# Peptides against a protein of PDB entry 2AKA: the designs that were tried, part 101

Target 1, 299 residues: chain A of PDB entry 2AKA
Amino acid sequence: MEDLIPLVNRLQDAFSAIGQNADLDLPQIAVVGGQSAGKSSVLENFVGRDFLPRGSGIVTRRPLVLQLVNSTTEYAEFLHCKGKKFTDFEEVRLEIEAETDRVTGTNKGISPVPINLRVYSPHVLNLTLVDLPGMTKVPVGDQPPDIEFQIRDMLMQFVTKENCLILAVSPANSDLANSDALKIAKEVDPQGQRTIGVITKLDLMDEGTDARDVLENKLLPLRRGYIGVVNRSQKDIDGKKDITAALAAERKFFLSHPSYRHLADRMGTPYLQKVLNQQLTNHIRDTLPGLRNKLQSQL

## One batch from the design tools (peptide; made by RFdiffusion4, then SolubleMPNN)

Design b2_p18_3_s3 (from b2_p18_3, 8 letters changed)
Fold by OpenDDE base, seed 4:
Structure b2_p18_3_s3 (fold): chain B 299 residues (1-299), chain A 18 residues (1-18)
Amino acid sequence: as target 1 above (299 residues)
Amino acid sequence: SKEIEEIEKLIEELEKAQ
């Protein structure tokens, strides 16, 4: 069976070249969550490299179409600078920042125009994700007072699409009932049919508390369930802790925790990557009927 | 355009790969 994800990636690139990016109802996974929910860390853990913008406030200010491709070689390519291969992932980070600033200017504004980044790596499964700006209520710098609504409107352009799966990223050390990710997912997917829950910061929960009921899909049920992950701390990121070492620590966390040990084989970043690859592949197959007619009507 | 033709070919390939 031919891998469907690379074909959809080529289709996505072709539509991007004709300026139809924002209006496409292609099978895809949109990543949503509040600021500091751990979205960027989840994506970096898939690649095993630090390559996303970091800082206070809104770091992702344009949609980032992240196309992961399993390969014997490791490098990145941007659609906006074809032919340039990036082997230094710090240069990838700088290019994302530069390309963002080129379009949004210096006011830390947002733009709905995607950045398309393809990463070839032996450490990834074939997977395409759309990283979206983190939801926030507080304008920073020269941001307009309505920036919260601008972000929400941008997210809605993606998550309202029928063929869009939603990766809802929520921190466990906050009230999950008030999760921005789960709220927006419930607004556009009230039956929880196209939402996958990711629970971060499980290692930062108060002593004597756990997210077992959420991870067992008992508290806020989603058809596609929940997967817990443990990301590097901000201290570990600043200290340049190796992602491979962090993934080993994540595995140890789940295996050693009394509340999560029985779930350990269905938790963690490597399992999440496998699940997303399988779900995206199946979702592409399920949405192919009628895709031709839908896409032709958008041209 | 060449781009539209490429899109049509990719859709056909997807349908065959199903």
Scores: peptide ipSAE 0.398, ipTM 0.903, DockQ to the pose 0.120
Fold by OpenDDE base, seed 1:
Structure b2_p18_3_s3 (fold): chain B 299 residues (1-299), chain A 18 residues (1-18)
Amino acid sequence: as target 1 above (299 residues)
Amino acid sequence: SKEIEEIEKLIEELEKAQ
């Protein structure tokens, strides 16, 4: 059986080439979360490389269609510069920054025009994610005063689509009831049918507190459940701590924590990647009936 | 357009991959 995810990737690329990306209801996973919720770290942990823009304020300013492809070789390629293979992931980061600035200018504005990035790696499962700008309430620098609403409007273009799954990234060290990710997910998916919860920063919770009830799907139930992850700290990132070592530390965290030990085999970045691959594959299969008619009506 | 033909072909491939 041919892998469905690579075929959908080729469809995404073809529609991107004709400028129809925003209006298509292709089966996809949109990644949503507040600023500093840990979205970029989750994506980098899948690849095992530092390749996403970092900084203060709004880091992701255009949608990033991240296509992960399992391969014996490791390299990246962009749809906007076909034929160029990137083997240095620092150059990948710089290209994302340059291509973002080319469209948005220097004012730290946003654009709904996606960047399409494909990463080939032996360390990934086939998986496509759309990384979206982090939700914020406070403009920074030269950002327009209505930047919060511009971001929300951009996110809504993706997450309102029926065939869009939502990866809602929330930090555990903040009140989950106030999670921007879960709020927007609940607005467009009130029954929790399309939402997958990711809980980050479990290692940064106050002593004597835990997210057990959340991770057991008892507090805010989602049909697709929650997966906890432990990302590298900012100090670890700045110190260039190896992602492989971070994944081992994540496993150790769950196994050694009294509240999470019984969940450890259903937690962590490797398990999240596996679940997302399976969920996306199944979702593509479920949405294929009638896809032809839907796509033809949009062209 | 060539792009539309490619999209139609990919849809057919997806339908066969089920």
Scores: peptide ipSAE 0.402, ipTM 0.904, DockQ to the pose 0.120
Fold by OpenDDE base, seed 3:
Structure b2_p18_3_s3 (fold): chain B 299 residues (1-299), chain A 18 residues (1-18)
Amino acid sequence: as target 1 above (299 residues)
Amino acid sequence: SKEIEEIEKLIEELEKAQ
């Protein structure tokens, strides 16, 4: 059986080439979360490379369609610069920044026009994610006063689509009931059918507190459940701690934590990647019968 | 266009792959 994710990726690229990106109801996973929720770190942990823009405030300013492709080789390609293979992931980061600035200008504005990035790696499963700008309430620097609404409107273009799964990324060290990710997910998916919860920063919770009830899907139930992850600390990032070591530390965290040990086999970045691959594959299969008719109406 | 033909082909491939 041919892999469905690569076929959908090719379809996505073809629609992008004709300028029909924003209105497509293709099976995909949109990544949503507040600023500093750990979205970029989760995506980088899948690849095992630092390649996403970093900084304070709104870092992701355009949707990033991240197509992970399992391959014997490791390199990246952008749809906007076909034929160029990137083997240095710092150059990938710089290209994202440059291509973002080319469209948004220097005012740190946002654009709904996606950047399409394909990463080939032996360390990834086939997976397509749309990284979306982090939700913010407070404009910083030269950002327009309505930036919160602009971001929201951009997110809504993706997450309102019926075939869009939602990866809601929430930090554990913040009130989950107030999670921007879960709020937007609940707005567009009130029955929790399309939402996958990711809980980050479990290692940064106050002593005597845990997210066990959340991770056990008891507090705010999602049909697709929650997966906890532990990203590198800012200190670890600054110290250039490699992602491989971070993944080992994550596994150790779950295994050693009294509240999470029993869940450890269903936690962590590698498990998240596996679940997302499986869920996306199944979701593609489930949506295929109606896809032709939907796509033809958009051509 | 060539792009539309490619899209149609990909849809067909998806239908066969399901």
Scores: peptide ipSAE 0.414, ipTM 0.908, DockQ to the pose 0.121
Fold by OpenDDE base, seed 2:
Structure b2_p18_3_s3 (fold): chain B 299 residues (1-299), chain A 18 residues (1-18)
Amino acid sequence: as target 1 above (299 residues)
Amino acid sequence: SKEIEEIEKLIEELEKAQ
């Protein structure tokens, strides 16, 4: 069977080129979560490179269509920079920042116009994710007072689409009942059919607490379940701890933790990547019968 | 347009690949 994800990637690029990005109901996974929930760290852990903007407040300010492609070579390409191959992932980060600032200005505003980034790597599975701005309640700097609602409206453009799967990223060291990711997912997917839960910061939970009931899908059940991950700490990021060492530490964390040991083979970033690849592939197959008519009506 | 033709071709390829 031919890989379906690369074909959908080419469709995404073609529709982007004709300016119809915002209204497409292509099979995709939108990544949602509060600010500092760990979304960008999850994506970087898939690639094994530091390449996303970092900072306080709203870091992702435009949708980032991240197309991961398994390849023998490692490089990145932007749709807006045709023919330029990036092999330095620091330059990829700088290009995302520059392209974001070009459209949003210096006020840290947001724009619904996607950045399309393709990453070829031997370390990735074929996977397309749309990284969305982190939900926030508090404007920072020169952000407009209604920034919370602007972000929400932007997210709704993606997550309301029937063919959109939702990767809901929630930190374990915060009240899950108050998770911005799970709230928005529940609003648009009340039956939990399109939502995949990711629980980050499991290593930062208070002593004597765990997220076992969540990870066992017993607290807030989703049809597609929950996957726990352990990202690098801010200290590890600042110390330039490599992602390979972080992934090994994540595996060790799950295997050694009394509450998670029995789940360890269904946890962690590598397992998440595998699940997302399978889920997206199956979802593409399931949505294909209606796709022709829908896409033709948009042309 | 060339872009529309490419989209149509990609849809056909997807239908064959499923």
Scores: peptide ipSAE 0.413, ipTM 0.910, DockQ to the pose 0.120

Design b2_p18_3_s4 (from b2_p18_3, 9 letters changed)
Fold by OpenDDE base, seed 4:
Structure b2_p18_3_s4 (fold): chain B 299 residues (1-299), chain A 18 residues (1-18)
Amino acid sequence: as target 1 above (299 residues)
Amino acid sequence: SSEIESILELIKELEAAQ
């Protein structure tokens, strides 16, 4: 059986070329979370490189279609600059920023027009994610006063689609009942059929507290469950701590923690990547017949 | 229409790969 994800990537590229990406119910995983929830760090941990814009406020301002492709070589390519191979992931970050600013201007506005980034790496499983702008309540800088609603409207264009899975990223060191990610997921997926929960910042919880009940799917049950991860701290990022070392520390965290030890084999970034690959593959298989029928009706 | 046909061909490849 061939991996379906690379074929869907070609489909996504074709749709992007004709400008119909927003109108098509493609099998995909949309990543949602509040600002500072650790969403970008989860994606960088999959790649094993720092390549996403960072800063205060809204960092992701356009949807980022991130296509991970297992390969013997490591490089990135953008759909908007075909033929250019990026081997320096800092240059990837700069290109995302430049391409974002080209469309949105310097006012930190948002655009629904996706950036399509493909990353080839020996360290990834085949996986496609749509990184969406972080939900915010307060405009920063020159952002329009309605930026919160603009972001929500943009997210809704993706997460309302029946073929869209939702990767809801929530920090454990905040009230999970008030998670922006889980709220929006509950709004569009009230039965929890399309939502995968990711719990970040488990290492930043107060002593004597844990997220065991959430991770065991007992508190806010999702059909697809929850996966805990431990990202690098901001200090670790600023100190350029190696992601491989961070992944080893993550494994050690789960194995050594009394509340999570029994879950350790079903936690962490590598396990999350595996689960997402499997979930996306199965979801593609399930949704393709319906997609075909819809497209045939448009001929 | 030609673009949609190309997309349908890709879907056919996907179906064959299952």
Scores: peptide ipSAE 0.257, ipTM 0.842, DockQ to the pose 0.121
Fold by OpenDDE base, seed 1:
Structure b2_p18_3_s4 (fold): chain B 299 residues (1-299), chain A 18 residues (1-18)
Amino acid sequence: as target 1 above (299 residues)
Amino acid sequence: SSEIESILELIKELEAAQ
């Protein structure tokens, strides 16, 4: 049995070439979260490389279709730069920034036009994610005063689609009831059928508090549940702490924490990656007949 | 229509891979 995810990547590439990416209800996972919720760190932990733009304010300003492909070699390719293989992930980061600026200009505006990035690696499972701009309420720099609504409208183009799964990234050190990710997910998926919860910053919670009830799916139940992760601290990122070492520290965190030890085998970045691979594969299988019928009706 | 046909061929490959 061939992997379904690489074949869906070819579909995504074909749809991107005809400019219909936003209009097609392809089986996909959209990543949503507030600014600084830890979205970029989760994605980089999957790859095991630093390759996403960093900074204050809105960092992701275009949708990033991130296609992870298990391979014996490690390199990246952009759909807008066919034939160029990137082996330096710093150059990948710079290309994302350059391609973002090319379309959005100097005003740090947003564009709904995706960047398509494929990463080949021996360290990844086959997985495709659409990283979306972080939700914000406060314009920064030269951003338009309505930037919050522009971001929201962009997110809605993806998350309203029936075949879109939602990876809702929320920090544990903030009130979960105020999570931007869970709010938007609940608006478009009120029954929690399409939403996967990711809880970041579990290591930054106040002493004597924990997210056990959330992670056990008791507080805000999602059909697809919650997975806790521990990302590198900003100090660790600035110090260029190795992601492999950070993943080992994450495992140790869950195993040693009194509130999470019993959940440790269902927590952490490696488990999240496995779950997303499985859920996306199953979701593709379930949605393909409907997609075929829709396209056949358009001939 | 030619683009839709190409996409339908990819879907057939996906269905065969199931």
Scores: peptide ipSAE 0.266, ipTM 0.844, DockQ to the pose 0.121
Fold by OpenDDE base, seed 5:
Formats: structure tokens, sequence, C-alpha cells
Structure b2_p18_3_s4 (fold): chain B 299 residues (1-299), chain A 18 residues (1-18)
């Protein structure tokens, strides 16, 4: 069986070129979560490179369609600058920032127009994700006072689609009952059919507390379950701690933690990436007939 | 319509790859 994800990438690129990406119910995974929930770190851990904008407040201000493609070579390409191969991932970060500012201006506003980034790497599984702006209640800089609602409206354009899976990213060191990611997911997916839970910051929980009940899918059940991950700390990121070393530390964390050791084989970033690849592949297979019929009816 | 046709061709490729 041929991998379906690269073919869907071509489909997604074709739709993006005609400006219909938001209007089409393509099989995709939207990444949602509050600011500082660890979304960007999860995506960077998949690639094994630092390449996403970082900072205080809203860092992702446009949807980022991230297409990971397993390849013998490592480089990135943007749909908006075809033919340019990026091998320096700092340049990738700078291009995301520049392209974001080009559309949104310098006021740190948001735009629903996606950036399409494809990363070829021998270290990735085929996977496509849509990184969405982090939910916030506090405007920063020259952002409009209603920025919270603008972000919410943008997210709703993706997560309300029937063929959209939702990667809900929640930090464990915050009240999960108040998770912005799980709240929005429950609003649009009340039966928990399309939502995959990711629990970050498990290493930052207070001593004597754990997220075992959540990770075992007992507290807030999702059909697709929860996966815990341990991202690099901000100190580790600033210190340029190697992502490979961080992934090894993540594995050690789960294996050594009394509350998580029994779950260790179903936790961590590599397992998450594998699950998402499988979930997306199956979802593509299930949704393609309906998509075909819809498009045929428009001829 | 030409764009939709090209997309339908990609879907056929996807279906064949299953």
Amino acid sequence: as target 1 above (299 residues)
Amino acid sequence: SSEIESILELIKELEAAQ
C-alpha cells in the first residue's frame, strides 16, 4: 500500500493554490492549544530542528500547514517561494516571521491565510499538521482588544470541519479541566471522536501530583486517547539543548516515573508521531470517498 | 471546473494507492 499522505499533500497544495483550502473539508490534523501549551515544541520535536517563531504572547499568527515528508535529504520548502530549498532551519524561522509580518503587518495582528511549509527529512514520518494560533485572553502590542475572538473564529474555521482531526495540546502543570484546547475540542467534537489529546509539561508538575488518570483516558475520555510528551524547557531551548538528547531524556522520564512507567511504550514524541501518521492515513482512507462525491457534484 | 477536474484526478490516484 502506497503512503497516502504525500498524495494528500499534493491535493492540499492544489487547493491552496486556488484559495479554497479553508472551504474544502480535507482530511487534516489541526493543532490547538493555549499560549505556551507547548504546541511549537511538539512540532519542532517531530522535525528535530528549531524552526518555529518563539517569544512571549502570540507567536503563531497565521495557520502553518506543516507537511513532513520522509526523504533521504533534509531541507524545507515554502509554497510561497517555490524552488528555494532551505537547509538552515534558522532561515526557515526567519522566513515564517517575514511572511507573517508581510500579511499581518507589524502590529502582531493575525491572518487566516495559511503558510505552507514542507520539510523533507530522513528523521520524520510522513505527517501533515496545521499549527493554529494559540488561544489567549490578553492582547499584546498593537493587537486589537478582541484578539481572543479573532483567534477563536480562525480556529473554528478548521476544527468545525468533519474531516478535521484535532490535536488538543494541554499542559499538565495547569488545570486540565480548564484546558483551552480540550474546551474548544469538546465544543466542536462533543463525543470526542475527532480529538487526540496531548499532555505536555509532565516534568513540571508539582511533586506528589501526576496526570496518570488523564493519560489512562479515565478523567476526560477521548476515543483516540491521550499521549504524554516532555518538551525541552525554555532554559533548554535558550541553551540550545539538542532535540535528540531531549527525546532520550523524555524516554527516560516516562520509564523512571512511578506513575507513568507502565504507559511508557505509549508515550513520548516518537510514539505520538507514529500514532498521528497512522491516524491521518486511516482518516484519509475513510474520508476520500465523501470528498470525491462532493467534488463531483460541483462539476 | 478545470481545477476541480485536476483535483479529482489526484483523488483517483489516491484511491488507486489504497
Scores: peptide ipSAE 0.268, ipTM 0.849, DockQ to the pose 0.121
Fold by OpenDDE base, seed 3:
Structure b2_p18_3_s4 (fold): chain B 299 residues (1-299), chain A 18 residues (1-18)
Amino acid sequence: as target 1 above (299 residues)
Amino acid sequence: SSEIESILELIKELEAAQ
């Protein structure tokens, strides 16, 4: 089922080269969530490397089209610097930062122009995600005062598209009814047909509380359901804790937790990656006929 | 038009891979 995703990656690259036609909705998964919801950690856990910019406030300031490709070798490539292979993921991080700053300047502004990053790895399933800036209400530092609306408008350019699936990332240690991710998803997908819920920070919930009803899809039902994950703590990230060890700890968390033990086989980062691969593949199959017809009408 | 044709060829490859 992984064979369609690399072909869609070529389509995505081709569309990026000619400029996005607003009338063409490529099958994709957009990642949405509030600041510090754990989006970047989920993506890094898929790759098994630290490669995304870190910091306070808005870290992702351009859409990052992350194309994961299963391969016998491990390296990264950017569409904007063709022919350069990155084997050091610290250099990948630096390139994202440099390319972001080149377009946005040093004022921590945002740009809707995507960065296209392809990662080849033996540890990934074929999967393409669009990491979007985290929703915020308060400008930090020299950010423009209307940054909240700029981010919202940028997200809407992706999530309003019919062929866009929405990976809504929400922290469990916050009121889910107030989740920025689920709010924006409900605005553009009121029937919950395109939205996949990810619940992070399950390990940071208050004693005697759990997200069982959410994870069982009983509280705010989504057709595609919810998947819980446990990311590394900020301390663990700063300390460069091994992601493999973190994934083992995540598995142990679900298996040992009284409220989640029965769900453990349908939770965690590896399961999330598998589900996203399958859902994206199926979504590609479902959307291709419509995309073909639209393109043919434009000849 | 030539760009659209190139994209349609990629879609054709996708359809064949289904």
Scores: peptide ipSAE 0.271, ipTM 0.850, DockQ to the pose 0.121

Design b2_p18_4_s1 (from b2_p18_4, 10 letters changed)
Fold by OpenDDE base, seed 2:
Structure b2_p18_4_s1 (fold): chain B 299 residues (1-299), chain A 18 residues (1-18)
Amino acid sequence: as target 1 above (299 residues)
Amino acid sequence: SSQAQIEAILAEIDKMLA
């Protein structure tokens, strides 16, 4: 039962090509979080490259199916640009922005039509994530006044599906009880069976405060638990701080923090990547018999 | 074709489930 994630990737590509994505409940992980929650930084840390749109407000405006594939070579390719290999990840970022604008226009609107991006790298585990637009309450630019509800409706198309796992990304320096990610996850997964919690910005918490109770799964329990991560600050990103250096700093943070030292081996971006790979693989295995029957009905 | 791809994937799934 090896290479289950690549198998599902082939299914995703095939169904995307025929426009029937909505008819199949494929085993997948949807990434949800408020704007500026740090979800894009988590994904970039998996790849070790800066390649996602950045800025204030809504940066992800279409679902991004990010297929990470362990390979001896490093390059990216888009399903909409067959045969073109990207080795410059700045060009990957520009292509995401251009393809987004092509479909949504330049008014910062959203579209439910996915962008399919595959990244080959020796530095990644096989992992597929669907990055979804960040939840917001405030329209920016030419966005419609109901943009909050448009985003919510888009997210619901993914997270309501039974075979969808939810990666709920919440910043620690905000009230976790009011986390947009955890609220939407609780709405569609009230028993916390499909939700994996990610807590970002642990390094930005007020002095004398910590998220230990959350990370120990004692405050808002999820069956699949919580994993804390430390992303680069916006200043670090603007200053072109290396992701490898940031990952080392993350490890040091957990090891040296009095509240997190005992959890350090179950925290951080590398551990998160391993957990997601394992959980997705197991989830595919569990759903495969049902998926087989559904696929047969499509013929 | 996408249909042919699905058939190939089904065959692969069947091998895994056997």
Scores: peptide ipSAE 0.333, ipTM 0.887, DockQ to the pose 0.529
Fold by OpenDDE base, seed 1:
Structure b2_p18_4_s1 (fold): chain B 299 residues (1-299), chain A 18 residues (1-18)
Amino acid sequence: as target 1 above (299 residues)
Amino acid sequence: SSQAQIEAILAEIDKMLA
């Protein structure tokens, strides 16, 4: 079975067009994490481009269905702007912001209506992710006081579904036992069957501390394990440090770190991308017969 | 129509499952 991820992409597009995307149990990976956990940086590292909204507070306010497609050419397309090819990823960022504002209004509210973005690139593996709003407890600006609960409700619409894998993004420089991502994952996946852990900010841990036990799957075991990544610092982002250079630095970090060098071949963004591609492909294969039956029943 | 889209997708799925 080849090209399973593109098939699911077509399913997502078709169901989005009829307004049923949120109600379907499609095989997919939902990305969850607290604000500033590094979710956006992980996704941008996959593409090798800066294209996601940045800022303080809640930047992702709608689900972003990010469909990565390996191609000889590099461009992006939105489902809401059919036929328009974006080759400037700054324009992609602006379109995400504009489309978000169009639906949510000026109050920085959230909407469960997804944005569907497809990125063609020679630098990506086929991979589809649903980026979800970052969990927060603090309303900003004109956000409603119950924004925390609105975000949680939105996340639950995705992560409670049986065919949803959960990419739980947690920063290493915070207590992982209190990780918002791992908490919500454990709530809906208590046996850790659907959750893939991503540990960010490993380079920002206090001197003399490490996340070795977590990365070795010994502290909070997940069936699908943990993968550590090193994202660009905010200084690097502001300085427009090249993502390719950052990936090289990430590799160097793991290889040179006494606590992680033995894990280095199973760490980093490229490895994460490969694992996610494989996991999603296998997951689609396992769920496709059931999905077929469900679709047939809707005729 | 939504039905036509579903039918098209089902046809693709069937090809992949064959």
Scores: peptide ipSAE 0.314, ipTM 0.892, DockQ to the pose 0.498
Fold by OpenDDE base, seed 5:
Structure b2_p18_4_s1 (fold): chain B 299 residues (1-299), chain A 18 residues (1-18)
Amino acid sequence: as target 1 above (299 residues)
Amino acid sequence: SSQAQIEAILAEIDKMLA
């Protein structure tokens, strides 16, 4: 079976057009994590472009269905503006912001209505992710005081689905036991069958500390394991540090670190992308018979 | 239409499962 991810992409597009995305249990990967956990950086590193909104507080305010498609050309397309090809990824960022504001207003509210973004690139593997708002406890700006619960409810619409894999993004420089991502994952996936752990900010850990036990899947075991990544710092992002250079630095980090060098072949953004591609493909294959039956029942 | 698209995709799935 080939091209399973593109097949599901077509399903996602079709269901988005009819407003049934929330009710359909499509095989997908939902990205969850606290604010500033590094979710946006991980996604941008997959594409190799800066294209996601940035800022303090809640940046992602609508689900972003990010469909990465390996192609000979590089461009992006939105489902809400078919026929327009974006080659400038700054324009992609602006479109996400504009489309978000169109629905939510300027009050930094959230909406459960997804934005569907497809990125064609020679530098990506086929991969579809649903980026979800970062979990927060503190409203910012004119956000409603119950924003935490609104976000939680939105996340639950995705992560409770049987066919939803969970990419749990946690920063290493915070107590992993208090990871918002791992907490929500444990709540809906207590056996750790659907959760993939991503550990960010490994380069920001205090001297003499490391996340080796976590990355070796010994501390909080997940069936699908953990992958460590090193993202650009906020300073680097603001300074427009090249993502390619950052990926090289990430590789160097793992190879040179005494606690991680033995894991270096199973760490980093490129490896994460490969693993996610493979896991999603296999997951689609496994769920395809059930998906077929569900689709048939809707006709 | 979206329904037509779903039907087409369903047909593709059927081919894959055959």
Scores: peptide ipSAE 0.316, ipTM 0.880, DockQ to the pose 0.575
Fold by OpenDDE base, seed 4:
Structure b2_p18_4_s1 (fold): chain B 299 residues (1-299), chain A 18 residues (1-18)
Amino acid sequence: as target 1 above (299 residues)
Amino acid sequence: SSQAQIEAILAEIDKMLA
């Protein structure tokens, strides 16, 4: 059953070629979070490369279907330009921006049409995620005044699907009870059956405070639990701090922190990646019989 | 074609479900 994630990748590619169908409910993980929640950093940490657009305001403006494939080689490929292999991940970033602008224009609008990106790397586990636009309440530039609702509507197209798991990314240095990610997850998954919690910015919490209760799944319980991560700071990103070094620092953070040391083996980006791989694989297995019939109906 | 790809995937799924 190790080929289940690649199977779904082929399904995603095939259906993207036909066009998006509202009736399609592929087993997948949608990544949701507020702006600056650390969502993009989590994804980049999986790959070990800087490749996502950066900036102020809404950065992700189209769904990004990110297909991670374990391989001996390292390169990226877009579905919209098959045959072109990207080995420079800065070029990957530029292509995402260009392809986004091609559809949305220059007004920083959004589009529900996905970008499909496959990354081959020895540093990844097989994993497919759908990165969604960050939730915001304030339009920037020449964005329409209802951009908040447009983003929410786009997110709802994914997270309302029964076979969609939700990776809810929330910063620890903000009130978790008011987390945009956890709120939207609770709205569409009130029993917490499809939601995986990720807590970022644990290193930015006020001295003497911690998120132990959340990480132990005691405060806002989710069936699939919570995993804490430590991302690079904006200063570290700007300074081009190596992601490998950042992952080592993350491990050290959890091991040395009095509140998290006992959880350290169940925290951090590598553990998160492993858990997501396992959960997605199991989820695909469970949904595969139903998927067969839906796929047939698409023909 | 995309349809042919879907048919191929259906066949793969059927093998997995057998």
Scores: peptide ipSAE 0.331, ipTM 0.895, DockQ to the pose 0.637

